# Designs tried in a protein design run: peptides against a protein of PDB entry 6EJA. Part 16

Target 1, 276 residues: chain A of PDB entry 6EJA
Amino acid sequence: VEYMPANPVRIAFVLVVHGRASRQLQRMFKAIYHKDHFYYIHVDKRSNYLHRQVLQVSRQYSNVRVTPWRMATIWGGASLLSTYLQSMRDLLEMTDWPWDFFINLSAADYPIRTNDQLVAFLSRYRDMNFLKSHGRDNARFIRKQGLDRLFLECDAHMWRLGDRRIPEGIAVDGGSDWFLLNRRFVEYVTFSTDDLVTKMKQFYSYTLLPAESFFHTVLENSPHCDTMVDNNLRITNWNRKLGCKCQYKHIVDWCGCSPNDFKPQDFHRFQQTARP

## One batch from the design tools (peptide; aimed at target 1 H134 W254)

Design b1_p12_8_s2 (made by RFdiffusion4, then SolubleMPNN; from b1_p12_8 with T1E Q4E E11D)
Fold by OpenDDE base, seed 1:
Structure b1_p12_8_s2 (fold): chain B 276 residues (1-276), chain A 12 residues (1-12)
Amino acid sequence: as target 1 above (276 residues)
Amino acid sequence: EEEEGWEGRGDL
């Protein structure tokens, strides 16, 4: 018998989607949907068909909303961080959605636990933030990520402009771009005017794959640093053979890897025990 | 050990 918390946490799931894979999105949505959580979906500005499909879903469920604004995003683009930051602000302004945790999801990433297990776990550790670090040589991570390089997102391309220095006094960290952040830390990131948040927002606006290290770096250098847990409670479908072909060189001035989407046959592994 | 995608990244 799973322990039922007295005050279960409610989760704001943020989905950033693009393309034409409406069926895949529908399957994923069904796998993660619960009446007690909230779903905020951003559809790429160029994906009009998908946007129409997502709007239809949002009309059927009171706890599903679509961003009224839409960005044109590219793989590795700094605009992805902007999308998350804006969605965080929106979610904080939604007073009718009392969420406790912010979780981003894609078709390539799923929670490793059932809904009941996840809620029970997060309810016990509601003051913690869950970010998975690379767990390797930090200098190597910086080099591989190109964090010491200056990038500019323009005309659907990430242009490498030159070298840059890591800001003094900042301990850079990162790893997965899938995170579980508590509301308090999201509030800090969204509304703080301190030097750390201000400088990091500026720094990461010129960063490749910013979501993989922005929140890690901000958290670890912030007054909230003691709330970090080196685990994102995710299963990511990494396959180097398929995902590491330097396939993004046409849109970014860097060689990249990406995870692969889970196949329909994999969804049974993530069946929820409690669904409305 | 989890496979880390970032290890496959790098300069062109």
Scores: peptide ipSAE 0.273, ipTM 0.840, DockQ to the pose 0.822
OpenDDE base, seeds 2, 3, 4, 5: peptide ipSAE 0.137, 0.030, 0.272, 0.035; ipTM 0.797, 0.715, 0.840, 0.735; seed 5 fails the geometry check

Design b1_p12_8_s3 (made by RFdiffusion4, then SolubleMPNN; from b1_p12_8, 5 letters changed)
Fold by OpenDDE base, seed 1:
Structure b1_p12_8_s3 (fold): chain B 276 residues (1-276), chain A 12 residues (1-12)
Amino acid sequence: as target 1 above (276 residues)
Amino acid sequence: EEEYGIDGRGDL
């Protein structure tokens, strides 16, 4: 039994899914679903079977919706950021969904807390944003991420066009692409016309793995910088042996690592035992 | 080791 806050936060979970991972998605959905939260699901444009399956789920639950637009995404593609940004705009325009936090999820990560714990925690710290930084040499991070390189997403490939400079006066940061953002910051990112947001949207539209750095960088250079917490409150299934083999060189002009999807036996460990 | 897999990333 967890403490029940007087005004519990409501979460908009954003899922970006592709392929034929219907069973995996169903398991995740079962584990994270709660009537008081909202679920907005984007299905890759090429994943029609999965799209039909997700639509079936959305018809059964009033707090589950599927994006009417669909993007074709690739690993490391700049289009992933576009997907999140458009989803944020959509969610802000849904006046019937009063969410307080934006949380992205994949089959490779899971919240480290139960629903009750997460809600209680976020309700206490509703003015904060949770972004996990790399926590090491920032110059090394920039080099390893290729942030000083210009990429173009075209024809299902991330083309490296050349070198570029980090914008002057901007402190670049990043780490995990799994984050918890409060509504206020999402509103800022979505609707601000200031120089920071405008320039960063442009910069990161030519960036590899943009979601691992965009929100960190924008937040830390914004008037909201004091709201950052260096924690994303989740577990990511990292396995270097399986995930770090430069396996994406056929789709991106860079060597990369990716987390592995949780297996059923792993997923059971994170299932909610108590829900309101 | 990097927690978020950046150690294995880099130029081709």
Scores: peptide ipSAE 0.213, ipTM 0.840, DockQ to the pose 0.755
OpenDDE base, seeds 2, 3, 4, 5: peptide ipSAE 0.023, 0.032, 0.030, 0.034; ipTM 0.662, 0.720, 0.694, 0.725; seeds 2, 4, 5 fail the geometry check

Design b1_p12_8_s4 (made by RFdiffusion4, then SolubleMPNN; from b1_p12_8, 4 letters changed)
Fold by OpenDDE base, seed 2:
Structure b1_p12_8_s4 (fold): chain B 276 residues (1-276), chain A 12 residues (1-12)
Amino acid sequence: as target 1 above (276 residues)
Amino acid sequence: EEELGIDGRGEL
């Protein structure tokens, strides 16, 4: 028998979707939907058909909303972080959605727990933030991620403009761009005017794959640093055979790779007690 | 198994 918390946390799931994978999105949505949680979906500016479909879904469920704004994002683009940051602000302004955790989801990175397990776990550790770090040489991480390089997102491309210095006194970290953040930390990131948040927002606006490092770095250098848990409670689908093939060199002036989407059957790993 | 795509990244 799983522990049922007296005050279960409610989760704001943020989905950033693009393309024409409506069926895949539908499958994922069905797998993760619960009446007690909230779903905020951003559809890429270019994905109009998908947007229309997602709007239809949002009209059917009171706890599903679509961003009224839409960004054109690219792989590795700084705009992805902007998308998350704006969605966080929106979610904080939604007074009728009392969420406790912010969780981003994709078909390539899925929660390892059932809904009940996840809720129970997060309810127990509601003051913690869950980010997975690279766990290796930090200098190597910086080099491999290109954090010491200045990038500009323009014309659907991440242009490498030159070298840059990491701000002094900042311990840079990162790893997975899939995270579980508590509301308090999201509030801090959204509304703080301290030097850390201000500088990091600026720094990461010119960063490749900013979501893989921004929240880690901000958290670890913030007054909330003691809430860091090096675990994002995710299963990431990496294809060992395929490996990284520098797939995005046509989009970014850097070699990069991304995980593969899970198969439909993999969604059963996240069991829901209530589905649409 | 690689958990993160960091190893395959780098300067062009």
Scores: peptide ipSAE 0.298, ipTM 0.860, DockQ to the pose 0.683
OpenDDE base, seeds 1, 3, 4, 5: peptide ipSAE 0.276, 0.185, 0.077, 0.269; ipTM 0.851, 0.761, 0.692, 0.849

## One batch from the design tools (peptide; aimed at target 1 R149)

Design b2_p13_1 (made by RFdiffusion4)
Pose (drawn by RFdiffusion4):
Formats: sequence, C-alpha cells, structure tokens
Structure b2_p13_1 (pose): chain A 276 residues (1-276), chain P 13 residues (1-13)
Amino acid sequence: as target 1 above (276 residues)
Amino acid sequence: DEEYEAEIERLNE
C-alpha cells in the first residue's frame, strides 16, 4: 500500500448512522474525507437531531449528499438491505459521481489506515469484491442466523412467522454485513433481472439480518463469483462473553450479538500485519 | 455463551 497509483479509485462511502453522537461522526468523517471521494449519508428516521447535524455537513461540501428517504433501520431488520439496495441504485444514477467502490460505514466505525493506503490498495485490486464469510459449518450458520425462518418487518419489529426452505440449486453463505463492493458488482445486483438476483431479492425481503448473507449468496452464485476475496478489510471487536446477551429480544423475534467497543488496551490490534 | 447457545436451540424448537 506504499505506491502511488496513476489511476486512483474514487470511493462512494455510504454512511448508515443513528443516535446522538454527531460530534464523533464529524470526527470520523474528517478522518475519511477526501475531495475525490463521495459521501452518501442515511440517517435513521428516528434520529432527527443527528439528521439536522448531517444536513449542515452536506450543505458545506459538494461531494456529500444525504438520502432524502430515511428508514427506521432497527437491529437485524429487513430494512437494512432495502437501505443498501436503494442507496446503490441512487448512487449508480448519479452520473456526476464516477465512483469505483462502495464502502458502508456506521457512526461507530473508524479508519485504521490512511486514505492514501486505502486508495493504493483498492486501486491494485479494483476488480475484486471484499466480503468476509463465517468460514465454519454452514448448516450451523443457517440455523443460528435464522435463515430457514420467515420474518416480517412491521411496526419497527421483526416478527418471526414460521419456517421456510432453503432454495435448491444455490449455495447459501454469509458472514459480516460490512464489505467493499466494486461498481461492476453493484450494477449487477441493482439492474440484473436474471433468476438469481430476482429470487434472492424476494427471499431476503423476509429475512433477519439480510445484509449478513444476501451479498455473499448473490456473489458466490453469480457470474462474478471469481472476484470474491474472503476478507472485508475490517477488524470487528467481537467478544461473545459480553456481546451475546439476547439484548435485542424486544426488537426482533430472535437472539443476537453485537461487537464490543474498543478500549485503549486494544490499540496494538490496529497494527497487525497479518491481513489487510 | 452457553446461555446464548441454549437460547438459539430453544428458538429453533
């Protein structure tokens, strides 16, 4: 990531944010901002204070826009995938924004490498997609995810409605819902009317935590399957002893886990050279 | 963690 690219990638950051931490969001935005990238910010419908603060940012910079539509993106909700898919369509239709990669971030994410290094890395691997699979037993993944259960999002709640079959003829996969996708793959997901994309959009409209498997499943079974890199370029601070308390039991008809917050004792983790 | 894994099994019943 030391070299200087002659044709650097321009990145579309899609920020899906909620809550009250506007100053922290502004600090992270400052760290990731470059005049040659683009920023498209979705603020949860329920976070009006944060939305007003985000509007000030978008009014200041030409390469920053806010989604005019806003969803209540509850934990594990089917609406998160709807949010990503609509943002991808919006971004592809913005012809004045010639972006090469799609990167999703939350208000709790931070960069651990400089923009120069990120651009250099992605410029070398511009035809790749970066998704992290669970890599373990797939039947256990399907069960723990509830992918063989039918869910419906209404009234800001995920209702479990019954069982369903995993469709035959495709491999189902999943893992992290943080990723980097190139423009070519985003176009395929958005505009393709082939049997895989159409049916997976239907299947995942009624799926818990859809973003943790929709893009994996579509990519692995699509003509772009040979572009997958099993690394999302993220460090996620999972600590199961603390983060799996079924804390979202009142929002979803399921038990879930979330990553822990980093502390000072974790600083050495951001210096690992093992994987990008 | 054991409580969580047991809760997943309960939900899948």

Design b2_p13_1_s1 (made by RFdiffusion4, then SolubleMPNN; from b2_p13_1, 5 letters changed)
Fold by OpenDDE base, seed 5:
Structure b2_p13_1_s1 (fold): chain B 276 residues (1-276), chain A 13 residues (1-13)
Amino acid sequence: as target 1 above (276 residues)
Amino acid sequence: MEEFEKEIEELNK
């Protein structure tokens, strides 16, 4: 019998979904659903059919909600960060949802182990933030990510406008765009008016793949820097051969890599005691 | 910190 904490953490799972992958979403949802957690789902503005399906699901569960606003997001787009930030604000304003951790999910990156194990672990380390860094030379990371380049999201495209400088005194970091953030840090990111948060929000509004670096950078340069754990507690389905072929060059003026979606059979790794 | 690292390692197995 796994040790159950006296005050188990409750998780706000944020799902950003698009396209026609309704079946995949259903499978994922069934795999991750638990009555003690919360699920906040954003459906791309262009995915109306999927939106209708998700709305139907949300009506069946009190701990499932759909964003009343919808953004049109593209791969690598700055709007993805906006989606997360707005979702964070919404979740903080939901006083009836006492969540302790913010976790984003996709079909390409799934939490490790079982719900009980995850909850037990996070309950023990509820003051920590889990962000996986690139683990390489930082200068190389900056170049590869194009952080020293200015991008503008417009007309479903990320336009490279020119070069830019990274703000002085800021230690830029990043890696995985899948993270586990505690409520305290989310509150800081959402409501702080300090120079760091303000400047970084501005900086990353013109950044390619901002979710891979924004939270890392803000955390490491913030008063909360000591809470960082270089691990996102994920099983990632990486296939570099498939994911690094500049497959999104038509959408962005840059080449990048993306993970592959998990197969339905892979979801058994995160077993739930309570499923829809 | 040592205990924490061990737990992370165990979770990653």
Scores: peptide ipSAE 0.031, ipTM 0.678, DockQ to the pose 0.019
OpenDDE base, seeds 1, 2, 3, 4: peptide ipSAE 0.026, 0.028, 0.031, 0.029; ipTM 0.667, 0.670, 0.701, 0.684

Design b2_p13_1_s2 (made by RFdiffusion4, then SolubleMPNN; from b2_p13_1, 4 letters changed)
Fold by OpenDDE base, seed 1:
Structure b2_p13_1_s2 (fold): chain B 276 residues (1-276), chain A 13 residues (1-13)
Amino acid sequence: as target 1 above (276 residues)
Amino acid sequence: VKEFEEEIERLNE
């Protein structure tokens, strides 16, 4: 019998979705839905059909909302970070949604274990932030991620403009773009006006795959650095043979890997006590 | 610290 926490954490799940994956989204939603959590969904500006479908779902559940703003996001685009940051701000302004953790999800990413296990764990460690680092040579990571390169998102493309310097005194880190962040840290990222947050927001607005490094870097260089846990508590379906063939070269002036979508059978790993 | 790490490992199994 798992210990039930006296004050269980409530999670804000942020879903960034695009394309025609309405059925997949529906399956994922059913798998992760719980009445005690919150779901904030951003639909790509170009995905109108999906947007209509998501709106219909949001009307059926009081703890499901859709972003009133929509961005045209591309793989690797700096706009993805903007999407997360704006979503964080929105969620903080929703006074009727008392969430404790921010968790981003896609069709290719899923929380591990059951809801009860996740909630119990996060309730015990509610002051921690969970970000998975690359676990390799940092200099190599910087080079491979193109962090020392300047990118500009324009016309649905990430243009490589040239070289840039990493800000002095900043310990850059990164890895997975899937993270679990507590509300306190999200508040810091959203509202802090210190040099760290300000400079990093500017720096990462010209960064490829910014979500893989921004939150890591900000956290580790912030007063909240002691809350870092090098684990994102996720299962990601990585198939290098399928996902690492520079498939996005036409969109980004760089090569990278993307995870594969989960199959329906994979959704059963996150068991819900209350399903829609 | 050890207990914390063990719990994470259990969740990742």
Scores: peptide ipSAE 0.044, ipTM 0.732, DockQ to the pose 0.020
OpenDDE base, seeds 2, 3, 4, 5: peptide ipSAE 0.028, 0.016, 0.009, 0.018; ipTM 0.662, 0.548, 0.564, 0.569; seed 4 fails the geometry check

Design b2_p13_1_s3 (made by RFdiffusion4, then SolubleMPNN; from b2_p13_1, 6 letters changed)
Fold by OpenDDE base, seed 1:
Structure b2_p13_1_s3 (fold): chain B 276 residues (1-276), chain A 13 residues (1-13)
Amino acid sequence: as target 1 above (276 residues)
Amino acid sequence: MEEFEKKIEELNK
């Protein structure tokens, strides 16, 4: 019998979608939809057909909204981070949506756990933030990620401009670009005017794959640093053959993998509560 | 080639 929390958390799912993933998105949406959660969907500026489809869905559900603004995003570009940050601001300004957690998803994600399991877990640890670190040598991570390099996103292309210095006194970290953040931390990231947040926003606006490191770095150097759990509850297609991994560290026991295209044959795997 | 260079190539495809 799964524990039912007395005050269950409500989740804001932020979906960043692009291309021709209408069918996949529809399946994923049906799988994750619950009346008590909120869904905020950004459609790439170049994906007009998908945008129309998503708008149709949003009109059918009161807890589904589409961003009125649209960016041409590159997954590894600064524009993606901007998309998340703007979405966070929007969600915080939606006073009629009392969400407790922010979870980012793509059209290629699919839940491998039940909603009840997710809600029960997050309700128990509602004061925590879940970000998976690289778990290796940090200096090596910095070098491999190019954090000491300056990048510019222009014309849907990432340009390497040169070298840069990492701000002194900042412990840089990163790993997965999938994260579960509580509302309190999102508020801090969105509205804080301290030097940390201000400098990091500027720094990561010229960073390659900023979503893999920005929130980690900000969290670990912030007054909220003690809320970090080195694990993300990745909700995605579970297929070991395609590189899916289970994440078990600290408090979180969750399975996930990189987003993959879903096939009908994968359906049975999505309903499995046990690890393959 | 640095790993980030590979990443940027992948992103720019």
Scores: peptide ipSAE 0.305, ipTM 0.884, DockQ to the pose 0.094
OpenDDE base, seeds 2, 3, 4, 5: peptide ipSAE 0.284, 0.304, 0.029, 0.289; ipTM 0.874, 0.881, 0.707, 0.877

Design b2_p13_1_s4 (made by RFdiffusion4, then SolubleMPNN; from b2_p13_1, 5 letters changed)
Fold by OpenDDE base, seed 5:
Structure b2_p13_1_s4 (fold): chain B 276 residues (1-276), chain A 13 residues (1-13)
Amino acid sequence: as target 1 above (276 residues)
Amino acid sequence: MEKYEKEIEELNK
C-alpha cells in the first residue's frame, strides 16, 4: 500500500495521436485513465476516423477533452512543439481543470510507476521538473539533432535550408521528448515575455525534433533552472536496429532514431528499470 | 547507441 499524500497532485495528460491506431489508443487510455486526472487529446488533422473515435470517448468522461484545433504534424516537425505549446495554453485557460503537472504520453513511452506511485512521488516533488538529458557530449548532441541547422516545415516536409548559430549565452540541452513539467514552469513558458522564452520559441520554430530540446534548454537557462531533475520517469521501448534506419528521410532532410510502440508482449518491461 | 549516433552523423553530412 502506497502512502497517500494529503494534497495529491493532479496530472494533465496530453496525448498527440495520429493514424488509425484506435485500438492501441484505447488500450493506452484504459491503462492510464484515472478520475482525478485530466486528459487532453490532439488528433492529427488528417486522422478523421480517429478523431471521431476520440470524440466519442471524450463524451463519456468529463475529464477528457479533445483539442478544438487540429494540426497536420509530421515526424520531426516543428509543429509538434507548437501543438504542445498551444495545448499548454489551453490547459492553463481551463479554470475548471486544476492540474499540477503536464505529462505527455505516447505508445512508445510509458511511466515506469503506477498511478499511486507517480502521484505520491510528484506530490512530494511538486516544485520540480523532470526532463531526461542525453547524458553525452553536448557538441555531439547538437550535431546529431541538427540544432546548428535551419529547418522549415512546409508541405508536410522538413526542409533543411542551411546552417545557423546557437544563440549566444544559451546553454543548449536536450534528450527525451517525454517530460513531466509542473504548472509553474508551464505558466512561465506560456506567458513569459522575457528574452529567453521569446528567443527560444523563435529558434525552435525552425528546429527539427524541437520537443527533445526546447523545454530542456528553456528550463536550464531560466530562473527556474534549479528545479530540473534529470529523469523523466519513463520506460522507452527502443529497438535501435529497427528505429535507426533513416525511416523518415522522405519526410525530413535528416536522419534520426525513433522508438517503437509497445506491444502486448512488452508489458513485462514496465516492471523493469529504464535503460539509457 | 554510440554506434548508431555516429552513423546518423555520417548520413546527415
Scores: peptide ipSAE 0.029, ipTM 0.684, DockQ to the pose 0.347
OpenDDE base, seeds 1, 2, 3, 4: peptide ipSAE 0.025, 0.016, 0.031, 0.007; ipTM 0.655, 0.569, 0.693, 0.516; seeds 1, 3, 4 fail the geometry check

Design b2_p13_2 (made by RFdiffusion4)
Pose (drawn by RFdiffusion4):
Structure b2_p13_2 (pose): chain A 276 residues (1-276), chain P 13 residues (1-13)
Amino acid sequence: as target 1 above (276 residues)
Amino acid sequence: DDLAESKALLEEE
């Protein structure tokens, strides 16, 4: 990541944010901002204060826009995938924004390497997609995720309605819902009318935590399967002893886990050279 | 019942 690219990638950051931490969001935005990238910010419908603050930012910079549509993106909700898919369509239709990669971030994410290094790395691997799979037993993953269960999002709640079959003829996979996808793959997901994309969009409209498997499943079974890199370029602070308290039991008909917040004792983790 | 099942799956790891 030390070299200087002659044709650097331009990155579309899609920020999916909620809550009250506007100053922290502004600090993270400062760290990731470059005049040659693009920023498309979705603010949860329920977070009006944060939205007003985000509007001030978008009014200041030409390469920053806010989604005019806003969804109540509850934990594990089917609406998160809807949010990503609509944002991808919107971004592809913005012809004045010639972006090469799609990167999703939340208000709780931070960069751990400089923009120069990120651009250099992605410029070398511009035809790759970066998704992290669970890598363990797949039947256990399907069960733990509830992928064999039918869910419906209404009234800001995920309702478990019954069982369903895993469709035959495709491999189902999943893992992290944080990723980096190149423009070619995003176009395929958005505009393809082939049997895989059409049926997976239907299947995942009624799925819990859809973003943790929709893009994996589509990519691995698509003509772009040979572009997958099993690394999302993220460090996620999972600590199961603390983060798996079924804390979302009142929002979804399922038990879930979330990553812990980093502390000072974790700083050495950001310096690991094992994987990018 | 579903919460108990899903909680048990989480505790198995």

Design b2_p13_2_s1 (made by RFdiffusion4, then SolubleMPNN; from b2_p13_2, 7 letters changed)
Fold by OpenDDE base, seed 4:
Structure b2_p13_2_s1 (fold): chain B 276 residues (1-276), chain A 13 residues (1-13)
Amino acid sequence: as target 1 above (276 residues)
Amino acid sequence: SILEEDQKLLDEE
C-alpha cells in the first residue's frame, strides 16, 4: 500500500533536448507524463525538427510548454546552466503552474520511483533538496571537474583559458547534474542577490559542466544547506565503457564521462535498482 | 564527471 498524501506535490519537469531523438523523447515523455505535473521543454536552437515535434506535443497537452527562447548549447557548456536558470525563472513566473519541485530530465535517466511513489516521497520531504554528491575525495573531484580551471564558451566550444581559484570561503561540491529542487530553493537561486548566489553565478558562467556542481555548491553554502539530501532519486544509465571516451574533446578542452540514453532493453534495471 | 586521467592525453595532443 502506497502512502497517498493529502496535499501531493506537483512537479515541474524540465527537459533539455537536442538532436533528432524524437522517438526517444516521446518514449521518455510517455513514461513520465502525468496530468498533475508540468513539463517545460527546451529544444536546442539548432534542433529545428525536434522543436517542431515538441511543439506538436505541447499543443496536445495543457501542462506541456516549450521555451520561447532557445539556446545553442554544447556538451559541458556553461550555457546549459543558463538554460536551467532561465527555465527556473520562467517557471516561477508561470503563476498558473503551481509546482513544488523542479526536476530536470534527459533520456539518460529516469526517476527511481513510480509517479505515485515519487509524489508520495517528495510530498513527505517537500522541504528537502535532492542532489547526489560525487562521494569521493573533494580535491580529486575539483581536479576532475576542472573547477580550478577557467573555461569560456565561445563559438560552440569550451575553451580552457587558464587556472583559477575557488572563491574563498566557498565549499565546492557536486556530482550528478540531475537533481530535484524544491520551489523555495529555486526561488532563492533565481532571485537572491546575496553574495553567494551572485558570486556562484559568475563563477559557474566560466565552468565546465556547471550543472554538476552549481546547485550543490550554492545549496551547501546557503542558508538552505540543511535541506540537502545526498540522493537525486534517479536511475542513470551509466556505462563507463561507452560514456567515458573523451567523446567531446572536439567540443571541450577536457575529457569527461556522459551517461548513456536509456534504451528499451535497459528498463529491466528499474527492477534491480535499489531505492533510497 | 570528467576523467582526470585523460587530462594528460589532452595536454599531449
Scores: peptide ipSAE 0.035, ipTM 0.600, DockQ to the pose 0.196
OpenDDE base, seeds 1, 2, 3, 5: peptide ipSAE 0.028, 0.014, 0.032, 0.028; ipTM 0.597, 0.565, 0.629, 0.658; seed 1 fails the geometry check

Design b2_p13_2_s2 (made by RFdiffusion4, then SolubleMPNN; from b2_p13_2, 6 letters changed)
Fold by OpenDDE base, seed 3:
Structure b2_p13_2_s2 (fold): chain B 276 residues (1-276), chain A 13 residues (1-13)
Amino acid sequence: as target 1 above (276 residues)
Amino acid sequence: SQLEEDQKLLEEE
């Protein structure tokens, strides 16, 4: 019997989807859907077929909405962070959706806990933020992520403009681009006008793969730093053989690795993996 | 995203 909290947290799931993988999206959606949670879905501007499919889903469920705005995102693009930030603002403005946590999901990363377990856990730790760090040498991380390089997203390409320095006094961190953020921190990121948030938004607007580092860096340098938990409660399907082959060099002036989408045969790992 | 090794490959091309 799973523990049921008296005041269970409600989760806003944000899905950023593209392509034509409607069946995969449907499977994922069914796996994570619960009546007590909220689902906010952004479909890439170029993915009209998928958009139509997602709209159909949103019409069937009152707790599912589709972003009225759509961005053309690219792999590694700074616009992905913009998508998350705008979705956060939208969700905060939805007064009829009393969510407690923000969670981004894709087919490449699943929660390793059942809904009941996840809700119970987050209800116990509702004041915490869950971001998984790289756990390695930070200087190496900076180099590997290209954080010391300046990028410009333009014409569906990430242009490498040159070198840059990390802002002084900022402890850069990152790792997974999948995070669980409490509403309070999302409010801070969305509405704060302090120097940290302002500078980091500017800095990361010229950053490759900004979602892998932005929230970590902001959180750890913010007054909310004590809420950091180095765990994202997810399992990511990493396959270096498939994901690390400079496959995006035509899009980005940088080579990189990406996780692979989960397949049905991969789901057995969810049951075998436990995280504290 | 472990870009360092892949970047070396790009530079060699």
Scores: peptide ipSAE 0.027, ipTM 0.629, DockQ to the pose 0.207
OpenDDE base, seeds 1, 2, 4, 5: peptide ipSAE 0.026, 0.021, 0.026, 0.011; ipTM 0.613, 0.627, 0.625, 0.463; seed 1 fails the geometry check

Design b2_p13_2_s3 (made by RFdiffusion4, then SolubleMPNN; from b2_p13_2, 5 letters changed)
Fold by OpenDDE base, seed 4:
Structure b2_p13_2_s3 (fold): chain B 276 residues (1-276), chain A 13 residues (1-13)
Amino acid sequence: as target 1 above (276 residues)
Amino acid sequence: SELEESEALLREE
């Protein structure tokens, strides 16, 4: 018997999708869809076919919307963070969607819990934010992430311009680019005019893979720092043999690893993974 | 860790 909260949280799922993986998206969507949640889908500006498909889906479900704006994002691009930030703003402005948590998903990332379990868990910890840290030496993380390097997204490429300093007084952290953020923190990130948010938005606009570090860093240095949980409550399909081959070198002046999309054969792992 | 996850590792060339 699963715990049924009296006031169950409602989740805004943000999906950033691209390419022609309509079937995969459909599968994921079906796997995560629930009538009580909200789904906000951004389709890459270049993925017109997928956009049409997603629009069709959105017309079938009242709790599914597609971003009216579309960005041309690249792997590791700063624009991905912009996509999330704008999505957050949009979602906060949607007064008819009373969501409590913001969750981003991709085909490479699934919640480790069933809907009921996830809702129960988040309802219990609705004041917390779930960000998975790198769990290693922070200096190494900074170096490997290129956080001490200045990048410029231009012409569908992340150009490494040179070195930069980490802002003074800021404890940089990061890890997974998949997170579960409560509405309160999203509001803070979206509307705060304090130096932290302002500086970090500027800093991360020139950052490679900004989503892996921005929210961590902002949270940990914010008045909301005590709400951090080092767990993103999801399974990511990591296969370094496949994902660590500098496959995006043509896009980014950096080599990196990426997670792999889940395949049907991978779903058995959900049963094997421990739950928080 | 209860999660099979890590950050994307980057490296300089």
Scores: peptide ipSAE 0.023, ipTM 0.613, DockQ to the pose 0.078
OpenDDE base, seeds 1, 2, 3, 5: peptide ipSAE 0.018, 0.021, 0.021, 0.023; ipTM 0.588, 0.600, 0.600, 0.610; seeds 2, 5 fail the geometry check

